# Peptides against a protein of PDB entry 3T7K: the designs that were tried, part 147

Target 1, 248 residues: chain A of PDB entry 3T7K
Amino acid sequence: KAEKILARFNELPNYDLKAVCTGCFHDGFNEVDIEILNQLGIKIFDNIKETDKLNCIFAPKILRTEKFLKSLSFEPLKFALKPEFIIDLLKQIHSKKDKLSQININLFDYEINGINESIISKTKLPTKVFERANIRCINLVNDIPGGVDTIGSVLKAHGIEKINVLRSKKCTFEDIIPNDVSKQENGGIFKYVLIVTKASQVKKFTKLINDRDKNETILIVEWNWCVESIFHLNVDFTSKKNVLYQKK

## One batch from the design tools (peptide; made by RFdiffusion4, then SolubleMPNN)

Design b2_p22_4_s2 (from b2_p22_4, 14 letters changed)
Fold by OpenDDE base, seed 4:
Structure b2_p22_4_s2 (fold): chain B 248 residues (1-248), chain A 22 residues (1-22)
Amino acid sequence: as target 1 above (248 residues)
Amino acid sequence: SEYEELKKKNEEELEEALKNSL
C-alpha cells in the first residue's frame, strides 16, 4: 500500500533517521504510515537499544523523560525534532491535491526549541558528559523519584560507570563508594559524589564522610544538577545551582 | 488503546517525578 502512495513522487528523500519518540505519538502509527516512513529512511523504535544506533528523538519540547535524557547520549544525536515533522510529512504524502513531484520538508524547520547546534555538536565528542567531568562512580539514594534503575540507566548512558545505591536510613560510611578517578590538576575531582533527595541526607552523608575523612572532596547534588548537566552536555563546577554541598 | 494511554500516563508521571527537587 505504501509503495502505491509513494509512487506519485519522482524522488523520495532518505532522511536516515533512527528515532525514538517521547511525549508524542503515544498511539503509534498505522502499518501503512510505518511503511511509508521506513521507505523515507525514518525508522521509529519503541525503546532505546545501543544496537539500533539511534540518532534522532521526537518530542514536542525538552522533556525530562528517560528517552529524552538518553537521546542526548546518542553517538551522535543528529536531530532532535518536533512531532510536527512526521505529521506534516504524512499529510503531504497523503494529500491528493498536491501534484508535488517531490517531498518538500526540511528537517531543520522542526528542531526542538533549546536543542541547538552547540548541543548537537557535543554529541559528536568521543566522551560522555560525566566522563569529561571526571565523575565515574556515584552514590545514589534509594528513594530517588523515578527509581534507581531509571535514573541509573540515564546516568550510565552519560558516562557513569558505577552507581552505588545507598539505603539512606541504614547506610554507614563504609557503604559510600569513592569516585575512583585519577586526580587531574586542573579539574576538581570529587572523591565522593552523591545524588540525594532530602536535606537530612545531606546532613547525614556530610557528617559520615567528614567524621572519617576531613580532607576529602565531596560533591552532593540533587537530580536537577544531573539533568542540567545533561541538557548542556557540560558540567559547570563553578555553578552552585542544584549543588547541596561542595567541599573542594 | 488502553496500553497506549497507560504508556502516556507512565511517561508523564515519570517526567513529573523527575522534576521533583529538594
Scores: peptide ipSAE 0.023, ipTM 0.554, DockQ to the pose 0.116
Fold by OpenDDE base, seed 2:
Parts: sequence; structure tokens; C-alpha cells
Structure b2_p22_4_s2 (fold): chain B 248 residues (1-248), chain A 22 residues (1-22)
Amino acid sequence: as target 1 above (248 residues)
Amino acid sequence: SEYEELKKKNEEELEEALKNSL
């Protein structure tokens, strides 16, 4: 059925998109439209798997969803596109009025606002954002909004290797893990990195660490610090935004 | 479908939950 619809075009583009969707296309696509998209080199997946070599995200805008945050870890992310790309493409293909010999849809006209070429170019780097920042092991409080599994999955996609979940009410100093990384010449290494949800946790963890491991480096941040780092694909250690406690 | 509506709702709830700060 798709072949009959596409037969009116002299040449078909190959967009080479392996995509996931977030904040759009909740109703999915019919079988004919899926087949049409596949013939144009557009494959849409329900979930993110590393084996699928995903290179595209469809979203109406920048979102804080798991899919959107993980899409910035693709190797590389080639395109971050508005859903209107698919809508306009399918509309053009199904049009009975236009004797179109060619499909004339440019991917660059559908870029998500705020995801520019500078951000896209950083997804081509051989390292992940937190790897470049010398953050390999973190402590995460168990009462984090969104849950430790979702947050942990996003952080791992961006180069954090070990996530230690802290029971905020019951934890001791012995439950806190160090960020064990080799000293690099060009970056400050924090021995203890923690993501927390409330001021009482900052007071608790700073006391526990300073009483037992004096003069060590500590970074305590909000989840928003991680999100901003992901959106920029860079950690800015000069910014105090979303930093709750820092000892260098 | 009911499943697609649930998926949409869950995605929106996650988006809102992940916006929370201290």
C-alpha cells in the first residue's frame, strides 16, 4: 500500500533517522505511515536501546523527560527535530492535489529551539559530559523526585559509572562512597559528590564528611545542576547555580 | 488507545517530577 502511494515520486530521500519520540505522537502511527517512513529511511523506536544506534529525537521543545535527557547522550545525536517534520512530510505524501515529483522537506527547518549545532557537535566527542568533568561515582538520596532508577539511568547514560543510593534518614559516613578517579591535570576532582533534595541533607552530609574525613573536597548539588550540565553538554564548575555546598 | 493515553500521562508526570528543585 505504501509503495502505491510513493510511486508518484521520481526520487525518494533517505533521511537516515533512527529516532525516539517524547512529548509527541502519543497516538502512534498507522501501519501505512510506518511503512512510508521506513522507505524514507525514518525508523521510530518505542524505547532507547544502545544496540539500535539512535541518532534522532522528536520533541515539540526542550523537555526534562528521560528520553530527551538520554538523547543528548547519543553517539552522535544528529538531529533534534520538532514533530512538524513528520506531520508535514506525511501531509505532502498523502496530498492528492499536488502533482509533486519530489519530496521537498528540509530537516534543518524543523530543529528544536535551543538545540543548536554547538550542542549537537559536543555529542560527537569520545567522552560523556560527566566523564569529562571527572565525576564517575556519585551519591544519590533515595527520596529524589522521579525515582533513583530513572535519575540513575540518565546519569549513567552521561558517563557516571557508579550510583550509590543513600537512605537519607539512616545513612552514616560509612555509607558515603568516594568519587575514585585518577588525578587529571586540567580539572578539579571532588572526592565526594552528592545529589540531594533538601537543606537538612546538606547539613547532615557536610557534618558527616567534615567530622570523619577532614579537608577533603565536597560537591553537593541539586538535580537541576545535572540537567543544566546535560543541556549544555558541559559542566561549569565556576557557576554556583544549583550548587548547595562546595569545598575545593 | 487507553495505553497511549496512559503513556502520555506518565510522560507528563515524569516531566513535572523532574522539574522539582529544593
Scores: peptide ipSAE 0.025, ipTM 0.564, DockQ to the pose 0.118
Fold by OpenDDE base, seed 3:
Structure b2_p22_4_s2 (fold): chain B 248 residues (1-248), chain A 22 residues (1-22)
Amino acid sequence: as target 1 above (248 residues)
Amino acid sequence: SEYEELKKKNEEELEEALKNSL
C-alpha cells in the first residue's frame, strides 16, 4: 500500500532519521505510515538502545523525560524536531489534491524551540557533559523523585560511570563514595558529589564528610542542576543555581 | 488501548517526577 501511495512522487527524500518520540505519538503509527516513513529514511524506535545509533528525537518542546534527556547524549544528535514534521509530511503524502512531484518538507522548519545549533554541535564532542566536568562517581539518595534507576540511567548516558545509591535515613560516612578522578590542572574536581532531595540531607552529608574527611571538596546539588547541565551540555561551576552546598 | 493509555500516563508521571525539585 505504501509503495502505491509513494509512486506518485518522482523522487523521494532520504531524511536519514533514527528517532525516538517523547511527549507525542503515544498511540504510535499505523503499518502503512510506518512503511512510508521507512521509505523516506525515517525509522522510529520505541526505546533508546546504543546499538541503534539514534540521531533524532521528536518532542513538542523541551521535556524532562528520560528519552529527551538521553537524546542529548546521542552521538551526535542531528535533529530535535517537533512532531508536526511527521504530521505535515504524512498529510502531504496522503493528499490526493496536490500533483506534487516532490515532497516539500524541510527539517529545519521543525526544530524544537531552545535546541539550537550550539547544543547540537556539542553532541559531536568526543566526551560527555559530566565527563568533561570531571564527575565520574556520584552519590544519589534513594528517595529521589523519578527513581534511582531512571535518574541513574540518564546520568550514565551523560558520562557518569558509577552511581552509589545512599539510603538517606541509614547511611554513614563509609557509604559515601569519592569521585575518583585524576587531577586535571584546568578543572575543579570535587572529591564528593551528591544529588539530594532535602535540606536535611545536605546537613547530614556535609556533617558526615566534614567530620571524617576534613578539607575535602564537596558538591551537593539537586536534580535540576543535572538537568540544566544536560540541557546546556555544559557544567557551569560558576553558577550557584541548584547548588545546595559547595566546598572548593 | 489500555496499554497505550498506561504508556501515556507513565510518561506524564515520569515527566512530573523528574520536574520535582527540592
Scores: peptide ipSAE 0.023, ipTM 0.557, DockQ to the pose 0.113
Fold by OpenDDE base, seed 1:
Structure b2_p22_4_s2 (fold): chain B 248 residues (1-248), chain A 22 residues (1-22)
Amino acid sequence: as target 1 above (248 residues)
Amino acid sequence: SEYEELKKKNEEELEEALKNSL
């Protein structure tokens, strides 16, 4: 059926998109439209797998969903597009009125607001954002909204190798892991990095660390610190935004 | 449809949870 629909076009574009969707297309696509999209080089996946070599995300705007945050770790992310790209494309293809010899839809007209070429260019870097920031091992409180598995999966996608889950009410100093990174010449390394959800945890962890390892560097942040770092694909250590405690 | 509705709900709930995360 798709072939008959597409036969009216003299030339078909190959968009070369391997995409996931978030915050859009909740009703999915019918079989004919999936086949049409596939013939145009647009493959939509339900889940993110590294083996699929995903290069695109569809979303109405910047979102804090797992899929959106992980899309910024694609190698590279080629396109972050509004769902209107697919909508307009399918409308043009199904249009009976237009003697269209060609499909005239430009991907660049459908960019998600706030995902610019500067962000896209950083996804071409050989390193991940937290890797560049010398953050390899982090401590994550067990009461984090969204759950430790989801948050941990996002952080791992962005270069964190080890996530230690802290039972905030029961943890001791011995439960806190150091950020084991070799000192590179030009980057500040925090020995202890923690993501917390409340001020009482800041007080607890700062006390535990300072009582047992007084001379060491500490970074305690909110989840929003991680999100902002991901959205910018850069860690700004000069900013105090979303930093709850810092000892250099 | 039920799976897609669940997927939508889960994405919305996650978005809200992550937004409200300290």
Scores: peptide ipSAE 0.025, ipTM 0.572, DockQ to the pose 0.172

Design b2_p22_4_s3 (from b2_p22_4, 13 letters changed)
Fold by OpenDDE base, seed 3:
Structure b2_p22_4_s3 (fold): chain B 248 residues (1-248), chain A 22 residues (1-22)
Amino acid sequence: as target 1 above (248 residues)
Amino acid sequence: DYYEKLKKKFEEELEKAEKESL
């Protein structure tokens, strides 16, 4: 059926999109529309898998969902598009009125607000955002909203290799892992990096570390520090936003 | 309308995604 619908066009674009959706629903499309999209080089997946070589996210706006945050780790993310792209494309294809020899839809007209070329260009870098920031091993409190598995999965997608989960009420100094990174010449390496949810945890962990390892560098942040770093694909160590404690 | 039904589903999924915000 899709072939018959598309046969009216002299030339078909190949968009080369391997996408996931968040904040929009692709399972609502009929089989004919999915086939049409496939013929135009648009493939939508239910879940993120590295093997699928995903390069696109569909979302109405910037979201703090697992899928959206992980999409910024794609290699590269080629496009971040509003779902209206698919709707308008299908409307044009199903339109009987226009003897359109060509599909006239520009991907750039459907960019998600706030995802610009500067962000897209950073997804072409050979390293991930936290890797570039020399953050490879972190400590994460077990009471983090969203859960340690989901948060940990997002952090790993962005270059954190090891996530140590701290039982905030029962942990000791021996439970805290160092951020074991080779000294690179050009960046301040924090020996201890922690993501916490409460001011009481800051007091606890700073005391534990300073009592046992007084001269070491410490970075304690909120989850929002990670989110902002992901959304910018850059860690700004000059910003105090969402930093709860820093010792250089 | 098929497309209005799709838009409604998108709105429902957006609401869900906002509840799932990390």
Scores: peptide ipSAE 0.590, ipTM 0.953, DockQ to the pose 0.835
Fold by OpenDDE base, seed 5:
Structure b2_p22_4_s3 (fold): chain B 248 residues (1-248), chain A 22 residues (1-22)
Amino acid sequence: as target 1 above (248 residues)
Amino acid sequence: DYYEKLKKKFEEELEKAEKESL
């Protein structure tokens, strides 16, 4: 069926998109439309798997979903597109109007607002955002909204290798892991990096660390610090935004 | 219309995604 529909075009584009959707869906497309998309080199996956070599996200806007945050870790993210791209493409293909020799849809017309070429270019870097920031091992409080598994999965996608979950009420100094990174010359390495939710946790962890390891560097941030770092694909250590405690 | 139904479903999925915001 799809072949018969596409046979009216003299040339078919190959978009080479391996995509996931968030804040939109693909399950609503009929089998013929999915086949049409496949013939045009557009494959939509239900879930993110590293083996699928995903390069695209469909979303109506910037979202703070797991899929959206992880899409910024794709290698590279080639396109971040509004779902209207798919709709308009299918509308053109199903249009009974005259012999359209070619499909005339520009992917750039459907770019998600705020995901510009600068962001896309950073996804071509050989390193992840937190890796570039010398953050490999973090401490995460167990009461984090969204859950430690989801938050941890996003952080790992962006180059954090080890996530230590802290039981905030019961943890001791011995439960806090150091950020084990080799000192690189050009960036302040924090020995202890913690993501917390409450001011009481800041007081607790700062006391525990300073009482036992007084001269060490500490970074305590909110989850929003991580989100902003992901959305910019850059860690800004000069910003105090979402930083709860910093000791250099 | 098929495409209008799809747009409506996209709006519903957006609302869900906003609730799932991290």
Scores: peptide ipSAE 0.589, ipTM 0.953, DockQ to the pose 0.844
Fold by OpenDDE base, seed 2:
Structure b2_p22_4_s3 (fold): chain B 248 residues (1-248), chain A 22 residues (1-22)
Amino acid sequence: as target 1 above (248 residues)
Amino acid sequence: DYYEKLKKKFEEELEKAEKESL
């Protein structure tokens, strides 16, 4: 069926999209439409797997979902598109207008607002955002909204190698891991990096660290600091936004 | 309409995704 529908076109584009969806639905497409998309080089996956070499995300807008946040770690993310692309594509393909020799849809017209070429270009960098920021080992409080597994998975996708989960009520100084990064010449490496949820945790961890490891560098941030860093694919150490404590 | 039904499903999935916001 799909072949018969596509046979009216002299040339078919190969979009070469390996995509996931978030904030939109793909399971509602009929088998013919899925086959059409496949013949056009559009494959939609249910889950993110490294083996699939995903290069695209479909979403109506910027979202803070696991899929969206992880999509910014794709190597590269080629396209971030609104789901209307698929709908309009299929509508054009099913259109009975006789003389459509070509599919006339531009992918760039369906770009997700706020995911510009500058963001896309950064996904081609050889390093991940937190790797570039010299953040490899972090401490994460166990009461983080979204759960340590999901949050940890997003952080790992973006270059954090080790996530130490702190039981905030019971933890001691010995439970806090250092951010063990080789001193690269050019930038303030924080020895201790912590993601916390409460001001009381800031007070606790700053005391524990300062009492036992005086004069060390400390960065304590909210989860939103990580999200903003991911959305920009850049860590801005000059910003105090979502930074709860910083000792340089 | 098939495509109208798809759009409605997209709206429903957007609402779910907003609830799943990290």
Scores: peptide ipSAE 0.590, ipTM 0.953, DockQ to the pose 0.837
Fold by OpenDDE base, seed 1:
Structure b2_p22_4_s3 (fold): chain B 248 residues (1-248), chain A 22 residues (1-22)
Amino acid sequence: as target 1 above (248 residues)
Amino acid sequence: DYYEKLKKKFEEELEKAEKESL
């Protein structure tokens, strides 16, 4: 059925999109439309798997969903598109009025606001954002909203190798892991990196570390520090935004 | 309209995604 619909076009684009959706719906497309999209090189997956070599996300706007945050770790993310791209594409393909010899849709007209070429270009870098920031091992409090598994999965997608979950009420200094990064020539390495949810945790962890490991470097941040770093694909160590404690 | 129904589903999924915000 899709072939008959597409046969009216002299040339068919191959978009080569391997996509996930967030904040929009793909399961509502009929079988014919899915087949049309597939023939145009648009494949939509339900979940993120590394093996699928995903290169696209559909979303109406920047979202703080697991899928959206992880999409910025794609290698590369080629396109971040509004779902209206699919709708308008299908409408054009189903249009009977125009003897359309060609499909005329510009992908750039459907870019998600705030995901620009500068962000896209950074997804082509050989390293992940936290890897570039020399953050390999972090401590994460167990009471983090969204849960340690989801948050941890996002952080791992962005280059954090080891996530140590701290039981905030019961943890001791021995439960805190150091950020084990070989001293590369360029950039300050924080020995202890922690993501916390409240000021009482800052006081606790700073005391534990300073009492047992004097003069070491400490970075304590909110989850929003990680989110901002992901959205910019850059860690700005000069910014105090979402930094709760820093000792250099 | 099929596409209007899809747009409504998009709105519903957006609301869901906003609730799932990390």
Scores: peptide ipSAE 0.591, ipTM 0.954, DockQ to the pose 0.837

Design b2_p22_4_s4 (from b2_p22_4, 10 letters changed)
Fold by OpenDDE base, seed 5:
Structure b2_p22_4_s4 (fold): chain B 248 residues (1-248), chain A 22 residues (1-22)
Amino acid sequence: as target 1 above (248 residues)
Amino acid sequence: DYYKKLEEKNEEELKKALENSL
């Protein structure tokens, strides 16, 4: 059936999209439309798996979902597109009115607002955003909204190797892990990196660390610091936004 | 209408995505 529908076109594009969706459809297409999309080199997956070599995200706008945040870690992310791309493409293909010899849909017309070529280009870098920032081991409080597993999974996708979960009420200094990175000459390396949710945790952890390891570097941030770093694919250590405590 | 159903589904998925925002 799909072949018969596509036979009216003299040339078919190959979009080469391996995509996930967030804030829009991942299912609900009929079998014919799925086959049409497949013939055009468009495959939509339900979940992110590294083995699928995903290169595209469909979303109506920038979202703070696990899928959207992880899509910025794709190697590379080729396209971030609005779902209207798929809808308009299928509408054009099923249209009986125009003896269209060719499919006339440009991917660039469907870019998600705020995901520009500068962001896309950074996904081609050989390193992840937190890896470039010399953040490999972090401490995460157990009361983080969204849960430590989801937040941890996003952070790992972006180059954090080890996530230590802190029980904020019971933790001691010995429970806090250092950020074990080789001192690079030009990069501000923080020995202790912590993601916290409230001011009482800042007071607790700063006291614990400063009482036991007085001369060490400390970075305590909110989750929003991580989100902003992901959305920009860059860590700005000059910004105080979402930084709760910093000792250089 | 098939496309209207897809649009309605997109609206529902957007609501879910906003609820599941990190």
Scores: peptide ipSAE 0.656, ipTM 0.963, DockQ to the pose 0.835
Fold by OpenDDE base, seed 2:
Structure b2_p22_4_s4 (fold): chain B 248 residues (1-248), chain A 22 residues (1-22)
Amino acid sequence: as target 1 above (248 residues)
Amino acid sequence: DYYKKLEEKNEEELKKALENSL
């Protein structure tokens, strides 16, 4: 059935999209439309798997979902598109009115607002955002909203190698891991990096570290610091936004 | 309408995504 519908067109584009969806439909297409999309090189997956070599995300806008945040770690993310791309494409294909020899839909017209070429270009870099920032090992409090597994998975997708989960009420200095990054001369390396949820944790961890490992560099941030870094695919160490404590 | 159902589903998925915001 799909072949008969597509036979109307002299040339079919190959979009080469391997996509996930967030904040929009990933299912609900009929079998014919799925087949049409497949013939146009559009494949939508339910979940993120490395083996699928995903290169696209569909979303109505920038979202703080696991899928959206992880999509910015794709290698590369080629397109971040509004779901209207699929709808308009299918509408055009099923339209009997236009003797269209070609499908006339431009992907660039459906870009998600705020995901520009600058962001897309950074996904082609050989390093991840936190890797570039010399953040390899972090401490994460166990009471983080969203859960340590989900948050940890997002952070790992973006270059964090080791996530140490701190039991905030019971942890001691010995439970805090250093950010073991080789002293590269040119970048501010923080020995201790922590993601916390509340001011009491800042007081606790700063005391524990300063009492036992004096004069070391410390970075304590909120989760929003990580999110902003991901959305920009850049860590801005000059910004105090979402930084709770910093010792250089 | 097939497309109307897709749009309705899209609205529902957006609502869920906002609820599951990290």
Scores: peptide ipSAE 0.656, ipTM 0.963, DockQ to the pose 0.832
Fold by OpenDDE base, seed 1:
Structure b2_p22_4_s4 (fold): chain B 248 residues (1-248), chain A 22 residues (1-22)
Amino acid sequence: as target 1 above (248 residues)
Amino acid sequence: DYYKKLEEKNEEELKKALENSL
């Protein structure tokens, strides 16, 4: 059926999209439309798997979902598109009125606002955002909204290798792990990196570390610091935004 | 309408995404 519909076009584009969706449909297409999309090189997956070599995300806007945050770790992310791309494409293909010899849909007209070429270009880098920032091992409080598994999975997708979960009320200094990065010559390495949710945790962890490991470098941030770093694919250590405590 | 149903689904998925925002 799809072949008959597409036969009216002299040439078919190959979009080469391996996509996930967030904040929009990933399913609900009829079998004919799925086949049409497949013939145009568009494959939509339900979940993120590394083996699928995903290169695209569909979303109506920038979202703080696991899928959206992880899409910025794709290698590379080629396109971040609004779902209207698929709708308009299918509408054009099914249109009887247009003696269109060609499909005329430009992917660039459907870019998600705020995901620009500068962001896309950074997804082609050989390193992840936190890897570039010399953040390998972090401490994460167990009461973080969204849960440690989801948050941890996002952080790992962006280059954090080890996530130590801290039981905020019961933890001691011995429970806090150092950020074990080889001293590369170029850049400030924080020995202790912590993601916390409350001011009381800042007071607790700063005291524990300063009492036992004096004069060491400490970075304590909110989850929003990580989100902003992901959305920009850059860690700005000059910004105090979402930084709760910093000792250089 | 098939496309209206897809649009409605998109609106529902957006609401869910906002509710599950990290």
Scores: peptide ipSAE 0.658, ipTM 0.964, DockQ to the pose 0.778
Fold by OpenDDE base, seed 3:
Structure b2_p22_4_s4 (fold): chain B 248 residues (1-248), chain A 22 residues (1-22)
Amino acid sequence: as target 1 above (248 residues)
Amino acid sequence: DYYKKLEEKNEEELKKALENSL
């Protein structure tokens, strides 16, 4: 069926999209439309797997979903597109207008607002955002919204190698791990990096660290600091936004 | 309408995504 529908076009584009969806369809296409999309080089996956070499995300806007945040770690993310791309593409293909020799849809017209070429270009870098920021090992409080597994998975996708989960009420200094990175000439290195949810945790951890490891560098941030860093694919150490405590 | 159903599904998925935001 798809072949008969596509036979009216003299040339078919190959979009070469391996995509996941968030905040929009992943299922609900009929078999004919799936076949059409496949013939146009568009494959939609249900879940993120490294083996699939995903290069695209469909979403109506920037979202704070696991899939969206992880999509910015694709190598590279080639396209971040609105779902209207697929809808308009299928509408054009199913259109009975006799004279369309070519599919006239440009992917660039369907870019997600706020995902620009500068962001896309950073996904081509050989390093991940937190790797570039010299953040390898972090401490994460166990009461983080979204859960330590999901949050940890996102952070790992973006170059954090080790996530130490802290039981916020029971932890001692010995439970806090250092960010073990080699001294690089360029960039701030924090010995202790922590993601916390409450001001009481800031007070606790700063006291524990300062009492036992005096004069060490400390970065305590909210989860939003990580999100903003991911959305920009850059860590801005000059910004105080979402930073709860910093000692250089 | 097939496309209307798809749009309705997209609206539902967006709502779910917002509810499950990290």
Scores: peptide ipSAE 0.656, ipTM 0.963, DockQ to the pose 0.815

